# Ledger of designs, part 22: peptides against a protein of PDB entry 3T6J

Target 1, 375 residues: chain A of PDB entry 3T6J
Amino acid sequence: PIVESYIGFIESYRDPFGSRGEFEGFVAVVNKAMSAKFERLVASAEQLLKELPWPPTFEKDKFLTPDFTSLDVLTFAGSGIPAGINIPNYDDLRQTEGFKNVSLGNVLAVAYATQREKLTFLEEDDKDLYILWKGPSFDVQVGLHELLGHGSGKLFVQDEKGAFNFDQETVINPETGEQIQSWYRSGETWDSKFSTIASSYEECRAESVGLYLCLHPQVLEIFGFEGADAEDVIYVNWLNMVRAGLLALEFYTPEAFNWRQAHMQARFVILRVLLEAGEGLVTITPTTGSDGRPDARVRLDRSKIRSVGKPALERFLRRLQVLKSTGDVAGGRALYEGYATVTDAPPECFLTLRDTVLLRKESRKLIVQPNTRLE
Target 2, 372 residues: chain A of PDB entry 3T6J as posed
Amino acid sequence: PIVESYIGFIESYRDPFGSRGEFEGFVAVVNKAMSAKFERLVASAEQLLKELPWPPTFEKDKFLTPDFTSLDVLTFAGSGIPAGINIPNYDDLRQTEGFKNVSLGNVLAVAYREKLTFLEEDDKDLYILWKGPSFDVQVGLHALLGHGSGKLFVQDEKGAFNFDQETVINPETGEQIQSWYRSGETWDSKFSTIASSYEECRAESVGLYLCLHPQVLEIFGFEGADAEDVIYVNWLNMVRAGLLALEFYTPEAFNWRQAHMQARFVILRVLLEAGEGLVTITPTTGSDGRPDARVRLDRSKIRSVGKPALERFLRRLQVLKSTGDVAGGRALYEGYATVTDAPPECFLTLRDTVLLRKESRKLIVQPNTRLE

## One batch from the design tools (peptide; aimed at target 1 E11 N86)

Design b2_p13_1_s4 (made by RFdiffusion4, then SolubleMPNN; from b2_p13_1, 9 letters changed)
Fold by OpenDDE base, seed 2:
Structure b2_p13_1_s4 (fold): chain B 375 residues (1-375), chain A 13 residues (1-13)
Amino acid sequence: as target 1 above (375 residues)
Amino acid sequence: PVEVELDPHTRNY
């Protein structure tokens, strides 16, 4: 088998300031069958990057072909085992040297083990579809999230010699219609500038890219989905995201007005964006469970994903990227923290919903790391 | 075998 490993101070999600890496390591075996789909995605990456909702001037000047592999993890050392990884975590290196993506395939498989009777916050009519397509849709989302999420976008930089990596006279900010007014100076990085919101903000951008691009027929074809199956994968992917936004409330600490998990904060933000879009796209309804205790249901109108959801996400995602590219910390913080705010204001009453989420919290899932045998 | 905490992305759904 083909073995991959890495070790070092890599991920900074446990640093409140998003800068200090946690020591992490893994050993994994390549899953060739699943990797084939990601290889096809890589082959289309350069073209798919053009489908993202920002001008080419806000995308990398030169496409650098990345690696993408599905891995079955044998051993993992760290605070938590992820579903996917994109490295390096330095935007300048991503732009100039390239990057690598991995999907932890057997980790994803564990997520699919949810029993129907324990599946929370979905309408009964959605449960079977969700169970059927959760795995495949998650593969799509992880692939897009890593490759075209984390792997996309350009930072505008002025180097130590005063040279810009963009044409100041011709590049226009699509949000303002004006020339670029801010950028990263020498020594400034994404994490150093955006600090406490950097990790979650970037995860939100990556997740949004996944949702946005999963609507593209070429993406679905790469993963082997056509016709009704493709539409179901799209629906379940979006449904999973809005559900995740509700589940995310578990990781909000009201007393401290902070989030304890970057990805979950990101998913809540996306939920807020899609709720703001209105028009019946997303509905969260408090209910009473069979046990007589509080419950809730998330509904996503499939027919409004493209007409309502996509435009809302497009605008939001473009703003995320523009603010990131220009190093506009004030604007980025205002946007992101605005959507990340959790109150008990109607109609959503998110703090009340949080109590429901906590009440219905599923038991912690664990991965028992496998062994290998020679036959 | 070692028990590993899942990323919330996989843990909750």
Scores: peptide ipSAE 0.027, ipTM 0.707, DockQ to the pose 0.311
OpenDDE base, seeds 1, 3, 4, 5: peptide ipSAE 0.032, 0.041, 0.044, 0.027; ipTM 0.750, 0.757, 0.756, 0.722; seeds 1, 3, 4, 5 fail the geometry check

Design b2_p13_2 (made by RFdiffusion4)
Pose (drawn by RFdiffusion4):
Structure b2_p13_2 (pose): chain A 372 residues (1-112, 116-375), chain P 13 residues (1-13)
Amino acid sequence: as target 2 above (372 residues)
Amino acid sequence: SPSSAELVTDTWH
């Protein structure tokens, strides 16, 4: 459509429980030139789902060209203006017929070297160069194969299923599936507090995982003297964000104040666990003399160490999502999401520095439409 | 009159 639109109580992020949605609405025009660069990603999107760490039976049944667009926003009502979105928020529809992917083009044109804290003098160069371009990649993947992948196992009214039980097996355990989503049950209704952050983490993780693929970069025009940087800046940005996320964690209440930031911290911790000197957090000192930190990501070890930690992580996340296993999901997540002062990082002590170097986000003013 | 909102660079679902 020339004009794209949507509204309702949709994103569930701000419900302390995680079920009730916050009202919003938007009207934006579809840009053509930048969209083809996405519809391309949609065309070849079919194959990639099978590159995911879980078998095809643990994925949605068919596939689709649900849609991927680039929208110049006119009116976005509500608390915030996201860079990209995958909706409607009803999973059943995501699997049965489809969903949509939205990359807002003109919001980006808004959001773009001393504020590059927790990086090195190198790094921030590659950051300034490849952040913008890589942003499209990460967004595309986050939206398309982030939430586009995965399958829910639901018990329909009768004792039957939405799938064939005897032929489905859990790779982690080896048994046959003993858990699932029953009638009336949904992602938020079960995982609740964690559902948003958990799902987002999975999407971002698939983002990096497939951001390692030559084809996607060929779609975005990255290869050779190009294919490097963008991937690096992407991962580096992910680990840095994992650091900045401490600001949005409340240690007194042992509670996270956001899904994305928390998810990003979790991915950071998983990478840190992979070890092998791939990632480091150094309690340095800024030129101003105050405390500081430098995030060190060895790029040569990206495929040899980091990727395994990823696909094992995604495999577990997805496995526990399909069977709807909350116990394992939490135990696997809230354990990764835990914040403590234990070395050789001391996140509790690092959080202070994160707050000192903290940033306050900008404001986006919006135009109106007068009736003549 | 125009309106405004906080900048969000995150991708949602």

Design b2_p13_2_s1 (made by RFdiffusion4, then SolubleMPNN; from b2_p13_2, 8 letters changed)
Fold by OpenDDE base, seed 3:
Structure b2_p13_2_s1 (fold): chain B 375 residues (1-375), chain A 13 residues (1-13)
Amino acid sequence: as target 1 above (375 residues)
Amino acid sequence: SDTSVELDTTVAG
């Protein structure tokens, strides 16, 4: 078998300032069959990058073909086990040197083991479809999230010699219609500038890329889905995201006004964006469970994903990228913290919904890592 | 990195 591993100070999620890495490591075996699907995605990456909702001037100057591998984890040391990884985490290195993507396939398989009777916050008519397609849809989401999410976009930089990596006279900010007025100076990074919101903001951008690009027929074809199956995968992927936005409230601490999980904060932000789009796209309805206690249901109108959801996500995703590229911390913080704010304001009453989420919380799952041997 | 909703992960904030 092909064995892969990494170790070191890699992820900065536990640093309030987003700069100091947590020591992490894993050992895994390559899953060749699943890796082949991701290789097909890599083969289409250059073309798919052009489908993202920002001008080519805000995308990487040259396409660098990355590695993408599906891994079955044997051992993982860290505070949390991810579904996928994109490294290195330095945007400048991703632009100039390239990057590597991995999907932790057996971790995903464990996460998919949800019993129907314990599945919360979905309509009964959606539960069977959700159970059937959650795994495949998440494979699509992880692939897009890593390769075309974390692997996309350009940072505007002025180097130590005063040279720019963009033409100041011709590049136009698509949001303002003006020339570029801010950038990263020498020594400045994404994490150093955006600090407390950097990790969650980037995860939100990557998740949004996944939702946006999964609507493209070529993406579904790469993963082997066509016709009605492809539409179901799209629906379940979007449904999973809006449900995740509700579940995310578990990781918000009201008394401290902070989030304890970057990905969950990101998913809540996306939920807020899609709720703001209106027109019946997403509905969260408080209900009463069979036990007589508070419950809730999330509904996504399948017929409005392309007509309402896609345009809303397009505008939001473009703003995320433009603010990131230009190093506009003030604008980026205003946008992101605005959507990440949790109040009890109607009609959503998110703080009340949080109580419901906590009430319906499942017991903590433990991942046991097996002993593997060759025969 | 991408983390599943079903995975219990908490970070310092």
Scores: peptide ipSAE 0.035, ipTM 0.702, DockQ to the pose 0.111
OpenDDE base, seeds 1, 2, 4, 5: peptide ipSAE 0.028, 0.030, 0.031, 0.030; ipTM 0.690, 0.681, 0.697, 0.672; seed 4 fails the geometry check

Design b2_p13_2_s2 (made by RFdiffusion4, then SolubleMPNN; from b2_p13_2, 7 letters changed)
Fold by OpenDDE base, seed 4:
Structure b2_p13_2_s2 (fold): chain B 375 residues (1-375), chain A 13 residues (1-13)
Amino acid sequence: as target 1 above (375 residues)
Amino acid sequence: PPTSVELDTTVAH
């Protein structure tokens, strides 16, 4: 078998300032069959990058073909096991040297084990569809998240010699209509500048890219979905995200006003963006469960994903990218922390909903290392 | 960076 591994101080999610890496390592075997699907996505990446809601001046100057591989993990040493990985974790290297994407296929398979009777916060009419398409939709989301999320966008940089990697006279900030007024100086990185919000902010951008681009017919075709199946995959992907935004409240600590999981914080932010869009796109309804205790239901209006959801996400995603590209920490922090704030304000009453989420929390899962053999 | 899986939640007993 083809074996892949990496080891070192790689991920900084446990650093409050997003800078210091945690020692991590894995050993995995390449899944050739699943890797072929991601290679098709790679083949379309250059075209799909143009569908992102920012001008070409905010995208990489030259497309660098990345690797994308599906892996079955044999061992993973770290604080958390991901479904996908994009490395290196340096945006400057990504745009100048390239990057590697992986999908941890057998980790994703664990998420497929959904029991209908235990599935929380969904309407009964959505449960069967959700169970059917959660896995496939998540494959799509992971692929987009890694390749076109983390793998997209440009940082504006002034090098040590004073040269810019963009034309200061002609490049316009699409949000302000003005010339570019901020950038990264030599030695400055995404993590060093955005610090406490860097990890979650980037995850939010990547997740948003996934939701946004999964609406593109070519994406679903690459993954083998057409017609009604494609529409169902889209619906379940969006439904999964808004549900995840509610589930995310488990990882918020009200007493400390902080989040304990960057991806969940990102998903909550996306939920807030889609709720703000209004027009009945997303509805969270407190209910009473069969046990007589508090419960909740998340509803996503399928018919409003493209008309209401996409435009809202487009505007938000563009703002995320523009602020990232220009190194505008003040603007980025104001935007992101605004959506990441958890209060008990009506109509959502998120702190009250958090109590419901905690009440409906399942027991902690133990992920066990798999076995393999040579035949 | 990694992409974390969504964890399903069930009724706690």
Scores: peptide ipSAE 0.037, ipTM 0.686, DockQ to the pose 0.058
OpenDDE base, seeds 1, 2, 3, 5: peptide ipSAE 0.028, 0.025, 0.031, 0.029; ipTM 0.687, 0.677, 0.711, 0.690; seeds 2, 5 fail the geometry check

Design b2_p13_2_s3 (made by RFdiffusion4, then SolubleMPNN; from b2_p13_2, 8 letters changed)
Fold by OpenDDE base, seed 4:
Structure b2_p13_2_s3 (fold): chain B 375 residues (1-375), chain A 13 residues (1-13)
Amino acid sequence: as target 1 above (375 residues)
Amino acid sequence: APTSVELDTEVHS
């Protein structure tokens, strides 16, 4: 078998400032069959990057073909087991040297064990569809998240010699209509500048890329979905995200006004963006469960994903990228923290919903790492 | 940078 591994101080999600890496390591076996879909995605990556909602001037100058492999993890040493990974974690290296993507296939497979009777916060009519397509939609989302999320965008940089990697006279900020007024100086990084919001902000950008690009027919075709199946995968992917935004409240600590998990914070932000879009796209309804205790239902109007959801996400995603590219920490923080605030303001009453989420919390699963043998 | 899927698959603070 083909074995892949990495080890070191890699991920900074446990650092409040997003700078210090946690020691992590894994050993995995390549899944050749599952890697084929991601290889097809890589083959279309250069074209799909052009579908992202920012000007080419905010994208990498030259496309560097990355690797993308599906892995079955044998052992994982770290605080959390991801479904996918994009490395290295340095944007400057990503745009100049390239990057590698992996999907941890057997981690994704854990999600396939969803029990209908335990599935919370969904309408009954959506449960079977959700169970059926959750796995496939995860494959799509992870692929897009890693390759075209983390793997997209350009940082504007002035090097140590004073040279810019963009034309100051011609590049226009699409949000302001003005010339570029801020950039990264030599030695400045995404994490060093955006600090406390860097990890969650980047995850939010990557998740948003996934939702946005999964609407593209070519993406679904790459993963083998067409017709009604493709539409169902799209619907379930978006539904999963808005549900995740509600579930995310578990990881908010009201007393400290902070989030304890970057990905969940990101998903809550996306939920807020889609709620702000209005027009009945997303509805969260407090209910009473069969046990007589508080419950809730999330509804996503399938017919409004493209007409309402996509434009809202487009605007938001463009803003995320522009602020990231220009190193505008003040603007980025204002935007992101605005959507990441959790209050009990109507109509959502998120703090009250949090109580419901906690009440309906399921027991934590134990992820048992597998073993294997040579045949 | 990783991607998480399920709430109970990660052990973060």
Scores: peptide ipSAE 0.054, ipTM 0.734, DockQ to the pose 0.108
OpenDDE base, seeds 1, 2, 3, 5: peptide ipSAE 0.027, 0.032, 0.035, 0.028; ipTM 0.694, 0.702, 0.725, 0.701; seed 5 fails the geometry check

Design b2_p13_2_s4 (made by RFdiffusion4, then SolubleMPNN; from b2_p13_2, 8 letters changed)
Fold by OpenDDE base, seed 4:
Structure b2_p13_2_s4 (fold): chain B 375 residues (1-375), chain A 13 residues (1-13)
Amino acid sequence: as target 1 above (375 residues)
Amino acid sequence: APTSVELDTEVAG
């Protein structure tokens, strides 16, 4: 068997300032069969990067072919088990040295187990479709999230000698139409500058890349989906994200005005973006459950994903990237915290919806370390 | 030592 492992102070999600890493480690076995799909995605990565909604000047100067492997986890030591990983976390190293992606396949398999009777916040007509395609759509999302989400974009840097990694005279900010006015100085990193919003902001960018690029026919072909199946995978992927945005409210603490989970905060932000797009794309409707207590339903208009959803996400995603690249903390914080704010303002009344989410909360899944043997 | 950016699994059913 091919064994992979990592160990160290890796993730900073438990640090409010996104700086200090938590000690983490795993041992896993390579799943060769599942890795094949991700290898095909890697083969198309350079082309797909060009489909992202920012100028080439905001993308990495040189494409470095990354590794992408599906792993079956044997043991995991840490506060939480991820579905996917992109390493290293340092953007400068990603730009100059490359990166590695992994999908934790057996973790994803656990996540796929959904009981129809326990599935909350979906219309009855969507439940069977959701159950059927949640797994496959999640594979697509994880692959895009890691490889083309975390693996995309450039940071503008001035080094210790005063040299820039971009042409100050010719590079134009697509949002302002002006020359680049801010960048990272020597010693500054994404996490050090964006601090409290860095982790969630980056996750939001990566999730947005997944939603945006899953609309590309080549992506679905790589994963083996064609025709009506491909369209269903797209629909369920977007539906899952907007549902996740609602579920995310569980992880907001109103009394402290803070989020307790970076990925969930990111998903809420995406929900807000898609709601803002309007035109009936996303609708959240408070309802009454069979028990007579509050419930809710999320509806996504499939026919408006490309016409309404994609343009809205394109603009938002470009803005995220530009602000990240230029180190514009003020602009980035204003944008992200704006969408991450949870109030009870109509029509959504998110604080009220939060009560509904908490009421309908399910018990957490337990993941147990597996055993393996040599045959 | 390398670092990583992770994607958490879905929470709730």
Scores: peptide ipSAE 0.028, ipTM 0.689, DockQ to the pose 0.113
OpenDDE base, seeds 1, 2, 3, 5: peptide ipSAE 0.026, 0.031, 0.028, 0.027; ipTM 0.696, 0.702, 0.698, 0.704; seeds 1, 2 fail the geometry check

Design b2_p13_3 (made by RFdiffusion4)
Pose (drawn by RFdiffusion4):
Structure b2_p13_3 (pose): chain A 372 residues (1-112, 116-375), chain P 13 residues (1-13)
Amino acid sequence: as target 2 above (372 residues)
Amino acid sequence: LGNSTAGTYYPVP
């Protein structure tokens, strides 16, 4: 459509329980030139789903070209303006017929070297160069194969299923599936507090995972003297964001105030656990004399260590999503999402520095439409 | 149909 639109109570992020949605609406026009660079990603999108750490039976049944667009926003009502979105928010529809992927083009043109805190003098160079371009990649993957992948196991009214039970097996356990989503049950209705942050974490992780693929970069025109940097800046940005996320964590209530930031901290912790000097957090000192920190990500160890930690992570996340296992999902997540002062990081002590170097986001003014 | 989480992306500062 020339004009793209949508509205309702949709994104569930701000419900302390995680079910009730917050009202919003948007009207934006579809840009053509930048969209083809996405429709390409859609065309070859079919194969990639099978590159995911879980078998094809643990994935959605068919596939689709649901849609991927680049929208110049006219009116976005509500609290915020996301860079990209995958909707509608009803999973059943995501699997049965389809969904849509939206990359808002003109919001980007808004959001783009001393404020590059927690990096090094190198780094921020590659950051300034490859942040913008890589942003499209991460978004495309986050939206398309982030939430585009995965399958829900649901018990329909009768004792039957939406799948064949005897032929499905859990790679982690080896048994046959003993858990699932029953009638009326949904992602939010079960995982609740964690559902948003957990699902987002899975999407960003698939983001990095497939951002390691030559083909996707060929779609975005990255290879050779190019294919490096973008991937690096992407991962580096992920680990740095994992650091900044401490600001949005409330230690007193032992509670996270956001899904994305928390998820990003979780991915950071998983990478730190992979160890092998791949990632480091140094309690440095800024030129102003106050406290500070430098995030160190060894790029040569990206495929040898980090990737395994990823696909093992995604495999677990997805496995627990399909069977709808909350116990394992939480125990696997809230454990990773835990914030403490234990070394050799001391996140409780690092959070202060994160707050000192903290940033306050900008404001996006919007145009109107007068009727003549 | 029940509600589920909407996939959105927000940039890192």

Design b2_p13_3_s1 (made by RFdiffusion4, then SolubleMPNN; from b2_p13_3, 5 letters changed)
Fold by OpenDDE base, seed 2:
Structure b2_p13_3_s1 (fold): chain B 375 residues (1-375), chain A 13 residues (1-13)
Amino acid sequence: as target 1 above (375 residues)
Amino acid sequence: LGRSPTGVYYPDP
């Protein structure tokens, strides 16, 4: 078997300032069969990057072919086991040297094990479909999130010599229609500039890329889905995201007005964006459970994903990228924190919904690390 | 050197 490993201070999710890495390490075995699927995605990456909702001037100047491997984890040391990894975490290195993507396949497999009777916040008519396609939809989302989410976008930089990595005279900000007015100066990084929102903001961008690009037939074809199956995978992927946005409320601390998990904050933001789109795309309905206690149902109108959801997400995702590229911290913070705000204002009453989410909270799954042997 | 988060976490079962 092919063995891969990494070790060191890698991810900074637990650092409020996004700078200090947590010590992590893993040993894993390459899953050749699953890796072959991601190789097809890599082969289409350059073309798919052009489908993202920003001008080429806001994308990397040169496409660098990354690696993408599916791994079965034998051992993992850290505070949590991710489903996917994109490294290095340095944007300059990603732009100039490239990056590697990893899907932790057996971690995903564990996440797919859901009992129908314990599945919360979904309509009964969606539960079987959700259970059936959760796994495949996650494969799509993880692949897009890592490869084309974290792997996309350009930072506008002025180096120590005063040179720009973009043409100041010709590059236009698609949101303002004006020339670029802000950029990263020498020594400034994504994390140093956006600080407390940097991690969650980037996760939100990556998740949004996943939702946006999963609508493209080429993406579904790469993963082996056609016709009705492809539409079901799309539906379940979007449904999972809006459900996750509701579940995210578990990780909000009202007393401190802060979020404790970057990915879940990102998913809540996406939920807010899709709710704002209106037109019946997403509906969250408080209900009463069989136990007589508060419950809720999330409904996503499948027929409105492309007509209502996609345009809303397109506009939002473009704004995220433009603000990131230009280093506009004030604009980025205003946008992101606006959607990340949790109040009890109607019609959503998110603080009340949070109580419901906490009431219906499922026990956290324990991943037991396996032994392996040659037969 | 700009840093970006990279992991996809599924904290919910």
Scores: peptide ipSAE 0.137, ipTM 0.756, DockQ to the pose 0.647; fails the geometry check
OpenDDE base, seeds 1, 3, 4, 5: peptide ipSAE 0.066, 0.053, 0.107, 0.049; ipTM 0.708, 0.696, 0.726, 0.692; seeds 1, 3, 4, 5 fail the geometry check

Design b2_p13_3_s2 (made by RFdiffusion4, then SolubleMPNN; from b2_p13_3, 6 letters changed)
Fold by OpenDDE base, seed 2:
Structure b2_p13_3_s2 (fold): chain B 375 residues (1-375), chain A 13 residues (1-13)
Amino acid sequence: as target 1 above (375 residues)
Amino acid sequence: LGRGPTGVYYPDP
């Protein structure tokens, strides 16, 4: 077997300022069969990057072919086991040296194990479809999230010598129609500049890339889906995201106006974006469960994903990228915190929904580290 | 010290 490992201070999710890494480590075995699927995605990455909703001037100047491997984890030391990893967590290195993507396949397999009777917040008609396609759709989302989410976009930089990594005279901000007015100066980084929102903002961008690009037929073909199956994978991926946005309320602390998990905050923001799009795309309906206690249902209109959802997500994703590239912290914070605000305002009444989410909270899944043997 | 975006995807709880 091919063994991979990593160890060190890597992920900064537990640092309020996004700078200090938590000590982590794993030992894993390469899943050759699953890795082959991600290799096909890597082969199309340069072309797929051009499908993202920003000008080439806001994308990396040179495509650097990354590695993408599916791993079965033998041991993991850390506060939580991820489903996907993109490293290094340095934007300059990602742009100049490249990066590596990892899918933790056996972690994903555990996440797919859902009992139908315990599946919350979905319509009965969606449950079987959701159970069937959650795994495959999640593989698509993780692949896109890591490779084309975290692996995309350019930071505009002025170095210590005053040189720019972009043409100030010709590059136009697509949101303003004007020349670029802000950038990262020497010593400034994504985390140092965006600080408290940096992690969640980037996760939101990466998740949005996944939703946006999963609509592309080439992506679905790479993962082996076509026709009705491809449409079902798209539907379940989007449905999972809007459901996750509701579930995210578990990780909000109203008394502190604080989010405790960056990915869940990101998913709530996406839910808010899709709700704002209107036109019946997403509906959250409070209900009463069979136990007589509060419940809720999330509905996604499949027929409106491309006509309503995609344009809304396109505009939002472009704004995220432009604000990130230009180092516009004020604009970025205003945009992101606006969508991340949780109130009890009608029609959604999110604070009331939070009570429902907490009431219906599922037991935390435990991952037991396996033994291995040679046959 | 990580200076870039966090690169980890966590599944739904």
Scores: peptide ipSAE 0.178, ipTM 0.770, DockQ to the pose 0.732
OpenDDE base, seeds 1, 3, 4, 5: peptide ipSAE 0.066, 0.050, 0.129, 0.154; ipTM 0.702, 0.695, 0.744, 0.758; seed 1 fails the geometry check

